Peptides against a protein of PDB entry 1MQS. Designs and how they scored, part 36

Target 1, 223 residues: chain A of PDB entry 1MQS
Amino acid sequence: ILKMLFLNKDLNNNDNITTITDDIFNQQEIIWKVLILDIKSTATISSVLRVNDLLKAGITVHSLIKQDRSPLPDVPAIYFVSPTKENIDIIVNDLKSDKYSEFYINFTSSLPRNLLEDLAQQVSITGKSDKIKQVYDQYLDFIVTEPELFSLEISNAYLTLNDPKTTEEEITGLCANIADGLFNTVLTINSIPIIRAAKGGPAEIIAEKLGTKLRDFVINTNS

## One batch from the design tools (peptide; aimed at target 1 S124 S129)

Design b2_p21_1_s3 (made by RFdiffusion4, then SolubleMPNN; from b2_p21_1, 11 letters changed)
Fold by OpenDDE base, seed 3:
Structure b2_p21_1_s3 (fold): chain B 223 residues (1-223), chain A 21 residues (1-21)
Amino acid sequence: as target 1 above (223 residues)
Amino acid sequence: MIKDLTEEFKKLVEEYRKKLA
């Protein structure tokens, strides 16, 4: 994934994500890019990278492929999306409209031959093939190693919390929803958890809200 | 496992361009 964010340049695989991003950030000029995701790839990115990692990798803005996106004709774009006909059509439309300066296309899984040919055919008609710099397909296999890991199934939570365009009110609202979901989960499990959260971000806000809800609940139940 | 399809893609684009032309 980091390789993709740095336009598939060779990276030292023996270093952790933080070390790699720090080294590149300190040693090289950052190329600012837009990252286009879908629902599946968003979940993947959220599992592997921190918000600061994206920034250090030069990702200024990230968005869903199906969302309306503002043109940034002077900014290169990285697509990390599922190999579907729908996504291919959207990429081609973005190309036609000169949405970005350069296109780095990375499919999350194997691209079928028929879709590769379809992409090539459509791009040939546009006359803008020079803007497509890379086409990769990838195999992503994430295995849940901890049986107690679960998801609240909140759509676009990561993107909403980490998008610079998201308002404070929207973040606060989402954090409240997450806290409510976690609270309900705790009640269902009938066990009070130890809450751990990183400081200085939405996770801390969520942790505080959840802690308050749990304290209030315990007080009200014991009374 | 990451696979680079760029060259194959560019080749296909050129083939389709020739057919249009």
Scores: peptide ipSAE 0.653, ipTM 0.955, DockQ to the pose 0.324
OpenDDE base, seeds 1, 2, 4, 5: peptide ipSAE 0.653, 0.643, 0.647, 0.626; ipTM 0.956, 0.955, 0.956, 0.947

Design b2_p21_1_s4 (made by RFdiffusion4, then SolubleMPNN; from b2_p21_1, 11 letters changed)
Fold by OpenDDE base, seed 3:
Structure b2_p21_1_s4 (fold): chain B 223 residues (1-223), chain A 21 residues (1-21)
Amino acid sequence: as target 1 above (223 residues)
Amino acid sequence: AITDLTEEFKKLVEEYRKKLA
């Protein structure tokens, strides 16, 4: 994933994420980029990278591919999205509209041959193939099968939590809402979960809030 | 493993361009 953020340059695989980002940040000029994600890739990025990691990688803005995004014709874009016809069409439309200066396309899984051909065909019509600098696939080589996976269906939660313009109050409020949703889910299932959260971010805040709610609930019900 | 499809993609684009000309 970090390799993608640095336009698939060779990175030292023996270093941790922090060391890699620090070294690159200190030794190389940062190329500021836009990161375009979908729902699946957003989940992946959020699980592995912190906001600071993205900034150190030169990601100024990240957005969902289906969102109406403002043109940044002087800024290169990194796409990290699922290999679907819909996403390909959107990328081509972005290309047609000169939304970004350069296009670095990275598919989360294997790109089928028919979709590769479709992408190539559409791009050929635009006459702007020179703006597509890279096409990669198979970034995620694992299938996560999680039984009973669910979503709280909170719109733009990731974007809100990772937007530098978001206030602390807004983050706290959103975390509270998420904790409430999880708490309600736990009550519905009637089983106390083991809570796992990354340290140093909103997930930890949510976990703490949820833990408190559960403890209070148990105390009040045993009481 | 991550696969670089850039060259193959560029080749295909050129092939389609030739068909349009």
Scores: peptide ipSAE 0.658, ipTM 0.955, DockQ to the pose 0.321
OpenDDE base, seeds 1, 2, 4, 5: peptide ipSAE 0.657, 0.655, 0.650, 0.651; ipTM 0.957, 0.954, 0.957, 0.956

Design b2_p21_2 (made by RFdiffusion4)
Pose (drawn by RFdiffusion4):
Structure b2_p21_2 (pose): chain A 223 residues (1-223), chain P 21 residues (1-21)
Amino acid sequence: as target 1 above (223 residues)
Amino acid sequence: EVIDEYKDKTEEFFELVEKYK
């Protein structure tokens, strides 16, 4: 999360510290930025970061994508928002409106090509595609409550999974999401683990789903 | 490096913008 608030700096290069000392923060000399969150993404940040931490990272203000936000045409913007048609539209609207000097679009989970092309087509007919400095799938779609306790914030799962009423489609979709939440966690750990799961029920479906996802990820790296 | 490149959609976005223009 902090690496993102630094415009995903230090990326594409060296350094192995973990929570930047101030003397170094003065090495790059950092400028204030607007931070745009949405309902879901605010729940992710406010769980691990205090307001003082945000300022210390160069974040002047933070507001939801849906609020009426007064313009700051000369101030950078970092969007950390859910990969939704609704949000993408507003980014396009803010981009046109010239709400901010620059855009650093950061997606909470992962943006589908379906929506990447959408955002791209809309932005193409603006004379301002140049202002979007970066668009990143951050893979931080979970909440870390205690130091080693995390949640996918998918309430009422045992019911949805065992309710006879539930479709054989609603179940597949739910497992697919849980498979993603785990995938989002696994990528954060930066370790491709061995999947072990109890057979017979949802844990297996999710295991085999996550297995396939992590399998492709390992492939679409080297070959 | 692998995860960083995997996350980055910038080049793909600007290639699509050029295609649409």

Design b2_p21_2_s1 (made by RFdiffusion4, then SolubleMPNN; from b2_p21_2, 10 letters changed)
Fold by OpenDDE base, seed 1:
Structure b2_p21_2_s1 (fold): chain B 223 residues (1-223), chain A 21 residues (1-21)
Amino acid sequence: as target 1 above (223 residues)
Amino acid sequence: DSIAKFMDKTEEFYKLVEEFK
């Protein structure tokens, strides 16, 4: 998240949020930006960052994407929103109206190819593609409740996994979904974790699936 | 680095924009 707020530049990952923001703030090279969120991403941001953190990251104002926002044509904007057609249309409309000087677009999860093409097509018509500086998939489809604890908020996961009536297929499917969510989390953190899981249960299944996904990813990206 | 590259769709986006022009 912090990386996104600093226009996806490399940050020192060894420090906590406060230290990182303080260091950058003290460098007096802060670019003031607007942060555009949706309901989902607002929850994500709020779980990880405090208001002071946003300020130190150069966020002068933050608003919901669906809100009527005042034009700030001289201010760059960071969008951090769900990958939906609706959000794409709003972004393009904001671009058409010159609402901001620059557009840094970040999606909370992977933007499907069809929507990427739609975005590109619409932007091409505007003739203002040069204002789109970045398009990123951030894969922040999780909520952080405390510094070392986060949740994928998969409904009824515990109940499903512990219900004796749940079929093996259902368990396997749920474990796959959890592994996918964790994989996205890993991508967001930009670090390959050491996976630890209790043996003999669903956690082990999830760990194995996640491990496989990570290995495949590393192999595919390095080859 | 590899992960960051995977997440960055900017280049692909611009390529698509040019294709639609």
Scores: peptide ipSAE 0.590, ipTM 0.912, DockQ to the pose 0.650
OpenDDE base, seeds 2, 3, 4, 5: peptide ipSAE 0.590, 0.584, 0.589, 0.589; ipTM 0.912, 0.904, 0.917, 0.907

Design b2_p21_2_s2 (made by RFdiffusion4, then SolubleMPNN; from b2_p21_2, 9 letters changed)
Fold by OpenDDE base, seed 2:
Structure b2_p21_2_s2 (fold): chain B 223 residues (1-223), chain A 21 residues (1-21)
Amino acid sequence: as target 1 above (223 residues)
Amino acid sequence: SSIAKFMDKTKEFYELVKKYK
């Protein structure tokens, strides 16, 4: 998150959040930015950062993407939002209207290829692609509740998985979503976990899916 | 790192933008 707030520059990860923000605040020129969030990313950021941390990162204003936001054509904007068609359309509309000077787009999870193409196509039509400075998959779709403990905050996941009326398709879909979230977390933490799961239930399905994703990722990144 | 490269879609995005122009 902090890296994103500093326009995805390399940060010293050996320090705590406060130390990092203090060091950057004291040593680097502060670029004042607007932070555009959605409901999910707001919860994520709020669980990790304090208001003072945002200020130290140069975030002067933060708003929801669906809110009516005033134009700040001389101010760069950081988007940290879910990878949805709706959010893409809003970003493109903001671009068309010259709402901000620069656009740093960060998705909370992986943007599917089709949506990336859609974004690119729409931006190409505007002729303002030069204002899009960054497009990142941040893979941060979880909430940190306490140190080294996080939640994906998937609505009613436990209830759904334990409801006997839930269909196999629904379970499979939910397990896939959970595995994706865990995969994103692994990438964010930059540490490959030892996967432990109970046998005979959804946890096993999730573990298998996660394991496959991790293996595929390692193979692809090492090639 | 390899992860950072994987997360950064900027180059790919611009290539696509160029393709659609």
Scores: peptide ipSAE 0.579, ipTM 0.898, DockQ to the pose 0.698
OpenDDE base, seeds 1, 3, 4, 5: peptide ipSAE 0.562, 0.578, 0.567, 0.568; ipTM 0.877, 0.892, 0.883, 0.886; seed 5 fails the geometry check

Design b2_p21_2_s3 (made by RFdiffusion4, then SolubleMPNN; from b2_p21_2, 11 letters changed)
Fold by OpenDDE base, seed 5:
Structure b2_p21_2_s3 (fold): chain B 223 residues (1-223), chain A 21 residues (1-21)
Amino acid sequence: as target 1 above (223 residues)
Amino acid sequence: SSIAKFMDKTKELYELIEKYR
């Protein structure tokens, strides 16, 4: 998240958020930026960063993507939003209207190929592709609730997994979604976890799916 | 092996933009 706020420049990751922001604030010229969020990313940012942290990172204004926003044509914008057609359309509209000077787009999860193509096509039509400086997929499908606890914020997950009326297909699907969220969390933390799960239930299914994803990822990155 | 915290899609985007021009 901090890396994103500094336009994806390399940061010394071993320092506390406060130390990093203080050091940058004191040592470097602050580039003032606008931060554009959606509901999901707002919750994520709020769980990790304080308002003062945003200010120290050069975020002068933060707004929801669906809200009416004043144009700041001389100010670069950081988008941190879900990879949806709706959000892409809004970003493109902002581009068309020259709402900001530069566009740094960060998606909260993997952008599907079809949506990337849609973004490319729409941007091509605008003739303003030069204003899009960066596009990144972030893997932040989680909210930090406590220092050693996080949530994927999946509604009614416990109820769905424990309801006798829930079909095996529904359970499998939900477990896959949870595993995806956990996988994204692992990527964000940048460490391979030891997975512990209760046996004989959905937790085991999730653990197996996550394990497979991690193994596949390691193989693909080392190849 | 640094687990990529993010994936840079910028180059891919520009390649696709050129395809649609």
Scores: peptide ipSAE 0.530, ipTM 0.863, DockQ to the pose 0.659
OpenDDE base, seeds 1, 2, 3, 4: peptide ipSAE 0.525, 0.529, 0.524, 0.528; ipTM 0.862, 0.856, 0.867, 0.858

Design b2_p21_2_s4 (made by RFdiffusion4, then SolubleMPNN; from b2_p21_2, 10 letters changed)
Fold by OpenDDE base, seed 3:
Structure b2_p21_2_s4 (fold): chain B 223 residues (1-223), chain A 21 residues (1-21)
Amino acid sequence: as target 1 above (223 residues)
Amino acid sequence: SSIDKFMDKTKELYELIEKFK
């Protein structure tokens, strides 16, 4: 799962998720991403990751695949969803709509050949195959427990960032909270990361806020 | 680890996409 969140890069084998996230964060690079889940994968994620772990992995926004999501055309997206015709159709629709800059697709179980072919056919028609960077099948061997708290947090984040009625102030507030969390993480690991964020979305806002906080901290510490 | 068992289908997907072009 962590490998997926870091775009399937090789990770050091540590048994502790927190240690892994901290180690990666110490590499001084963070790429902001959107995470798209379904009900099943939400439960899976909640079983193994804390909310803070997602933030440390650079997940700026997470939402359900069936929910209306705001376009972030300059932001890469990670899909972690069940291998169903419905989900494939939604992904392709998102591709057609240029909803995200890049698509990293991770299915929660084996993708049947017929669905893979269907995906390929639909993508070929769009002419946007270059935006699909990765497709993986996931084989998860653990017991999934769904805490209510995690579901509520995901839903709240989704509503805040994707609801057209959400005010800019509310979005800014959420971004500030995320930036604060990341800032605290940076202080804990005693390493300043290189922040990479796409322009035009919440990721940029978070990156700017975090950058400002870090700069202020450095100035105040050296003074 | 039990959590990170996966198969890369990217190459296979692109091969199929080329066949449909």
Scores: peptide ipSAE 0.524, ipTM 0.868, DockQ to the pose 0.338
OpenDDE base, seeds 1, 2, 4, 5: peptide ipSAE 0.498, 0.522, 0.522, 0.522; ipTM 0.866, 0.868, 0.862, 0.865; seed 4 fails the geometry check

Design b2_p21_3 (made by RFdiffusion4)
Pose (drawn by RFdiffusion4):
Parts: C-alpha cells; structure tokens; sequence
Structure b2_p21_3 (pose): chain A 223 residues (1-223), chain P 21 residues (1-21)
C-alpha cells in the first residue's frame, strides 16, 4: 500500500528496506498528492494505516470517487479503486474535467481486459490520454485485521454454500471470488505455495480453482 | 485516436510486466 502511495516508486529497481526512513524520503523529496478511494478500498486502508501515516507518505487529501470533489488541477492524483464500470467512468470524467494534474490509476484487485479496453476507448477520444501516468492492478483485495488475520469480507458464506436454494451457478461464482481473494493474498506474500485442502466440499473447488490460477501465473512467466 | 488507444494498452501491459517482475 505504501509503495503505491509513492507512485509505485522504487519499482523497476533496487532497495530492500521496509518502512522508509525520513532521511531517504528527503532523498527523492516528495510532493503532496490527492488520494481517491472508494467504499471498499477505504475499508482496506483504514485497517492498516492511520491518517498521520498518509500525510507522512505525501497524501494531502483523500476522498471517495463518488463524492463531489473540488478540483485541484495542479495536484497529482492516485486512485486506488475497485475495477468497476462505475469507477472507470468517473476516472474518465475526472480525466476530462481536469480535476487533477496527473492520474495514477491503481485497481484494488485486478482490472479485466474487458474494462481496460473500455477505459482506453473512452480516454482515446480525449486529448488527454497523456495525463494518465500509470494504471496498476495492485492485488490487495482483502482486509488484514490483526498481524496475521485476514478476511475476504465475503459475509454469509457458509449459508450461501449450503443453502439448498442457492444455484449451481451462484456457488461456482462464489468459489471463483474466494479463489481470487486467496490469489490476491498469495501474490502479496510473494511465494507460490503448495495447496492442500480437504476433499469433497467447497474448499476443494476453491483449491483446484486457485491451483489453476497459480499454475498459469507460473507459466506466463517463463517459457 | 487509434495511436492513443494502442499506446495506452501497450503502456499498461509494460507496466504490469514490470510490476509482476
């Protein structure tokens, strides 16, 4: 999360510290930025970061994508938002409106090609595609409550999974989401683990789904 | 418009590659 608030800095290069000392913050000399969150993404940040931490990272203001936000045409913007048609539209609207000097679009989970092309087509007919400095799938779609407790914030799962009423489609879709939440965690750990799961029920489906996802990820690296 | 579209997509793909590496 912090690396993102630094425009995904230090990326594409060297350094292995973990929570930047101030003398180094003065090495790059950092400028204030607007931080745009949405309902879901604010719940992720406010769980691990205090307001003081945000300022210390160069974040002047933070506001939701849906609020009426007063313009700051000369100030950078970092969007950390859910990969939704609704949000993408607003980014396009803010982009046109010239609400901010620059855009650093950061997606909470992962943006589908479906919507990447959408955002891209809309932005293409603007003379301002140049202002979008970066678009990143961050893979931080979970909440870390205590140091080693996390949640996918998918309430009422035992019910949805065992309710006879529930479709054989709603179940597949739910497992697919849980498979993604785990995938989002696993990528944060930066370790491709061995999947072990109890057979017979949802844990297996999710295990085999996550297995396939992690399998492709390992492939679409080297070959 | 076509150049802006292509550049936007290519930039996104390059940035994702660097991010995942």
Amino acid sequence: as target 1 above (223 residues)
Amino acid sequence: EEENYNNFIEKYEEEQEEFLN

Design b2_p21_3_s1 (made by RFdiffusion4, then SolubleMPNN; from b2_p21_3, 12 letters changed)
Fold by OpenDDE base, seed 5:
Structure b2_p21_3_s1 (fold): chain B 223 residues (1-223), chain A 21 residues (1-21)
Amino acid sequence: as target 1 above (223 residues)
Amino acid sequence: MEEKLKKLLEDYEEQQKLFLS
């Protein structure tokens, strides 16, 4: 997250957030930026950063993507939002309206190819592709609630998975989404976990999917 | 599609590949 706030420049990962922000604030001229969030990413950032941390990172204003925002045509914007069609459309509209000087787009998770193509097409039509400086996946589709517990913040997951009326396809789809979130979490912490899951339910399905993803990742990394 | 945008998307895809491989 902090790396994103500094336009994905390399930072010393051994330092805590406060040390990094203090060092940068003291040593470099601050680049003032706008941070655009959605509900999910707001929760993610709030779990990690304080308001003062944002300020020290050069975030002068932060707002929700769906809120009415005043144009700041001379200020670069960092988008940190979910990879959805709706968010893409809003970003493109902001681009069309010259709402900001530069656009640094960060998705909370991987953007599907079809949406990437859609983004590309829409941006191309605007003729303002030069304003898009970055498109990046942060893989931060989780919220840290406490040091040893985190949440993917998937609404009604328990209800959906335990409703007898839920179809197998729906369960499988949801389990895949959960596994993706967990996979992103694992990649973020840069450590391969031991997976424990209850047997005979959705947790097992998720564990299997996650295990497969991790194995594939390890194989690809070692090859 | 503009060349710069094409390059940006290619870079994005490459980053994804590098991160996930």
Scores: peptide ipSAE 0.039, ipTM 0.660, DockQ to the pose 0.382
OpenDDE base, seeds 1, 2, 3, 4: peptide ipSAE 0.026, 0.028, 0.027, 0.097; ipTM 0.608, 0.654, 0.618, 0.724; seeds 2, 4 fail the geometry check

Design b2_p21_3_s2 (made by RFdiffusion4, then SolubleMPNN; from b2_p21_3, 14 letters changed)
Fold by OpenDDE base, seed 1:
Structure b2_p21_3_s2 (fold): chain B 223 residues (1-223), chain A 21 residues (1-21)
Amino acid sequence: as target 1 above (223 residues)
Amino acid sequence: SKEKFEKLLEDYEKQQKLFLS
């Protein structure tokens, strides 16, 4: 839930909710967001989080999905709702009306294929698919690529990195491949990036490898 | 963009099936 509220950023799971919210609040600029819930998810959120926790997570307003909500076209929205046709239709209507700047959709349980297809179809018709940044359900998280996001087209990277059966060697190899892809991208853009990565996971490994490659490149180019 | 999004969701669905399997 906290991960969702922070737009599915990697959080240190070993800390208390209060510590996590405090640390994030102190380390990053708070992005103010709207949280949209249904009756079921409201109960879930209320059982785990306090109002103060929501505020610390940058939730400025929370509302029920079925309630009439005022447009906030410059504010990103987090949906945490049941995977129902009704909720999907409401989300799509909100998208059509430009109710929010960005849409982070989290379903409380698994989204069945028929509803996923329905969501995809309706969103596609709107022509505003770029506003949908994330779609998550209980089992999988999926990031819809923003224009500023690019894919290295590495098949099953997420699955490989998150599968407990994956060996360290396989992870290291995949991280190296990702770093190579990123390096090539950097060279193509012809700009040295500031690298930010979550600590303690594959992202850090990738960042380190990329950093090394960039440093080596700079050294070799200046020689 | 429409086709891309549809493809992404299809890929997501495929991954979901793999995960549940």
Scores: peptide ipSAE 0.029, ipTM 0.671, DockQ to the pose 0.038
OpenDDE base, seeds 2, 3, 4, 5: peptide ipSAE 0.023, 0.016, 0.023, 0.021; ipTM 0.547, 0.484, 0.544, 0.575; seed 4 fails the geometry check

Design b2_p21_3_s3 (made by RFdiffusion4, then SolubleMPNN; from b2_p21_3, 13 letters changed)
Fold by OpenDDE base, seed 3:
Structure b2_p21_3_s3 (fold): chain B 223 residues (1-223), chain A 21 residues (1-21)
Amino acid sequence: as target 1 above (223 residues)
Amino acid sequence: SKEKFEKFLNNYEEQQKKFLS
C-alpha cells in the first residue's frame, strides 16, 4: 500500500509503516496526490493505514470513485479500486474530462484480460493515454468490518485555492477551515502528525494554522 | 488507435513484471 501511495517506487519494507512514512516525509519532496477508493478498498486502506499515514504519503484528498469529485487537473490521482467494468468506465470518464493531471491506476486484485482490453480500447479512443502513468494489480482485496477512513471533502477547496480569481481572504478562510478539519482528525485518531508543506502557497498557510492549533492544544492539555 | 492499444497493453505487462520482481 505504501509503495502504491508513493507511485510504486521501491521502498524498504523492513521497517514499520510509521518509520517508512517518517523517513520518506523527512528526506524526500512530497508529491501531493488525490486518492480515489471504492467501498472495498476503503476498508483495506483503513485496516492498514491511519489518516496520518495518508497525509505523510502526500494524500491530501481521498474520495469514493462513485462520488462526484471536483476536477483537479493539476493534481495526480491514485486510483485504488476493484477491477470492475463500472470502475473502468468511471476512470475513463475521468480521463476524458481531464479530471486529474496523471492517473495511477491500482486494482485491488487482478484485472481480467477482457477488462484490460476494454480499458485499453477506451483509453486509446480518448487520445489521452499519456496521462495514464501506471496500471497495477495490488492484490489487496480484503474487507474490514469497521473502516476508520474518512474524507474531509476538500476537493472543491483545492480548486478554490488554485483558482487565480480567488481572493486572498477566501484562501485564508478556506485554509482555516481545512486546518480545523485536520485538527479534528488528529484529535480523533489521537496521533500527532509531522506537518510539512510547500512554501509560498496555501499548503504553507494550512500547515501553519494546523501547527498553531496543535501546539495550543498540547500546551493547554498539559497545563 | 490499434497501435496505441497495443502499446498500452505492453506497458501494463512490463509494469506488472517490474512490480512483481
Scores: peptide ipSAE 0.019, ipTM 0.543, DockQ to the pose 0.266
OpenDDE base, seeds 1, 2, 4, 5: peptide ipSAE 0.018, 0.012, 0.016, 0.019; ipTM 0.417, 0.391, 0.465, 0.535

Design b2_p21_3_s4 (made by RFdiffusion4, then SolubleMPNN; from b2_p21_3, 13 letters changed)
Fold by OpenDDE base, seed 3:
Structure b2_p21_3_s4 (fold): chain B 223 residues (1-223), chain A 21 residues (1-21)
Amino acid sequence: as target 1 above (223 residues)
Amino acid sequence: SSSKLENFLNNYEEQQKLFLS
């Protein structure tokens, strides 16, 4: 899963999730990405990763594949979805509409040959095959007793953070919104993550804001 | 075209090999 979130780059397999995310977060520039899930894959992600892990992996927004998602033509997208005809059609439609800059497609299990051929054919017709950077079968099957569903839907987060014309006030406002979303997610999953962020960037601002919110919440609830 | 389709399939297979390696 972590490998997928880092665009299937080689990771040190001998390290635990925390060590891997910390090392990558500290040593490499974060590539901000959109994560697109379905119900099944959401449960899988939620069972393995904390909100902080997603953030450290550069996931700025995640949404369900069936949801109406805003175009982010300058943002790469990671799809982690079930290998179904429906999902393939949606991905192709997203490709046709130039919804994202790059498409990293990951299936939760093996894509059948007939569906692979269908995907390939549809992509070929669009003439935009170059935008599909990866297609992987992740083979991730987790038994989840209580599936958790969460979504961070903040429009234009990546664009705003990376636009040189964006004001400091706008960045601060966006970081606050992201922190709010993460805070809500943390409360929903009833687990407080360890927050880490690189210094000198939006991540630090978000981490500080989230940390403050969590601390305030803990103080108020123990009180 | 057939060539684009083949290229797509080949890329997929190569990526799968890399992932499993």
Scores: peptide ipSAE 0.060, ipTM 0.697, DockQ to the pose 0.270
OpenDDE base, seeds 1, 2, 4, 5: peptide ipSAE 0.042, 0.031, 0.055, 0.032; ipTM 0.681, 0.678, 0.691, 0.679

Design b2_p21_4 (made by RFdiffusion4)
Pose (drawn by RFdiffusion4):
Structure b2_p21_4 (pose): chain A 223 residues (1-223), chain P 21 residues (1-21)
Amino acid sequence: as target 1 above (223 residues)
Amino acid sequence: SDTADDFIDKVEEQNKNFLNS
């Protein structure tokens, strides 16, 4: 999360520290930025970061994408928002409106090509595609409550999975999301683990789903 | 359009490099 608040700095280069000392913060000399969150993504940040931490990272203000936000045409913006048609539209609207000097679009989970092309087509007929400095799938779609407790914030799962009423489609879709939440965690760990799961029920489906996802990830690296 | 294609390519390259880091 912090690396993102630094415009995904230090990326594409060296350094292995973990929570930047102040003397180094003065090495790059950082400038204030607007931070745009949405309902879901605010729940992710406010769980691990205090307001003081945000300022210390150069975040002047933070507001939701849906609020009426007064313009700051000379101030950078970092959007950390959900990969939704609704949000993408507003980014396009803010982009046109010239609400901010720059855009650093950061997606909470992962943006589908479906929506990447959408955002791209809309932005193309603006004379301002140049202002979007970066667009990143961050893979932080979970909440870390305690140091080693996390949640996918998918309430009422035991019911949805065992309710006879539930479709054989709603179930597949739910497993697919849980498979993503795990995938989002696994990528944060930066370790491709061995999947072990109890057979017979949802844990297996999710295991085999996550297995396939992690399998492609390992492939679409080297070959 | 070319602008849309260039934008998509740039984003895919950034995301690829992001996952490689």

Design b2_p21_4_s1 (made by RFdiffusion4, then SolubleMPNN; from b2_p21_4, 8 letters changed)
Fold by OpenDDE base, seed 3:
Structure b2_p21_4_s1 (fold): chain B 223 residues (1-223), chain A 21 residues (1-21)
Amino acid sequence: as target 1 above (223 residues)
Amino acid sequence: SSKAKEFIEKALEQNKNFLLS
């Protein structure tokens, strides 16, 4: 449990992409995955990864999100796409059609609150929220646990965090509020989360604060 | 490019951890 809470610190900063892919490839059981991209993310991936790197990472097929794709109901899918209404609708349609076994969603930039709410609502309607395993953007990295995707409903959080005029004190205060909300959520669902956050930004601050709160809680409860 | 690289490395690492879990 403590190791799960400390996973944010064990990111070995020195591991090259090649080392990571080699480690995955050397694992006895390679789980093959589908990678779904858009035009923007294709350019990003192509700039840093080679085709051989994708294969070593277990990517059996990669395609554009707008292209016709064959169903692979026994294969997990990784989406790396722009946070647009169109892409969200396509992902939800893929979910409805059971196109893949599991869905790991990574947005290339911040997901606006309205789109997050839309995604959550549509997924809830499908009754297949259990197939969505992860949702990430530049600010939030979280594992979607059953039963539902949730929002803290903090007004203007993304606007405040993205405004260059926002002071460090304001950011720190907002991050504390978000961490408090997440902590309360964790207590409510009675599960210990794996915390993931981008380094060097508000997400890291939130993750650190949340981690501290969770550790303190565990220590105080055992005592 | 550096941010993109870091993001991808992190994503791959997350996948690795998931596969190990």
Scores: peptide ipSAE 0.025, ipTM 0.450, DockQ to the pose 0.033
OpenDDE base, seeds 1, 2, 4, 5: peptide ipSAE 0.018, 0.006, 0.007, 0.006; ipTM 0.338, 0.313, 0.281, 0.284; seeds 1, 2, 4, 5 fail the geometry check

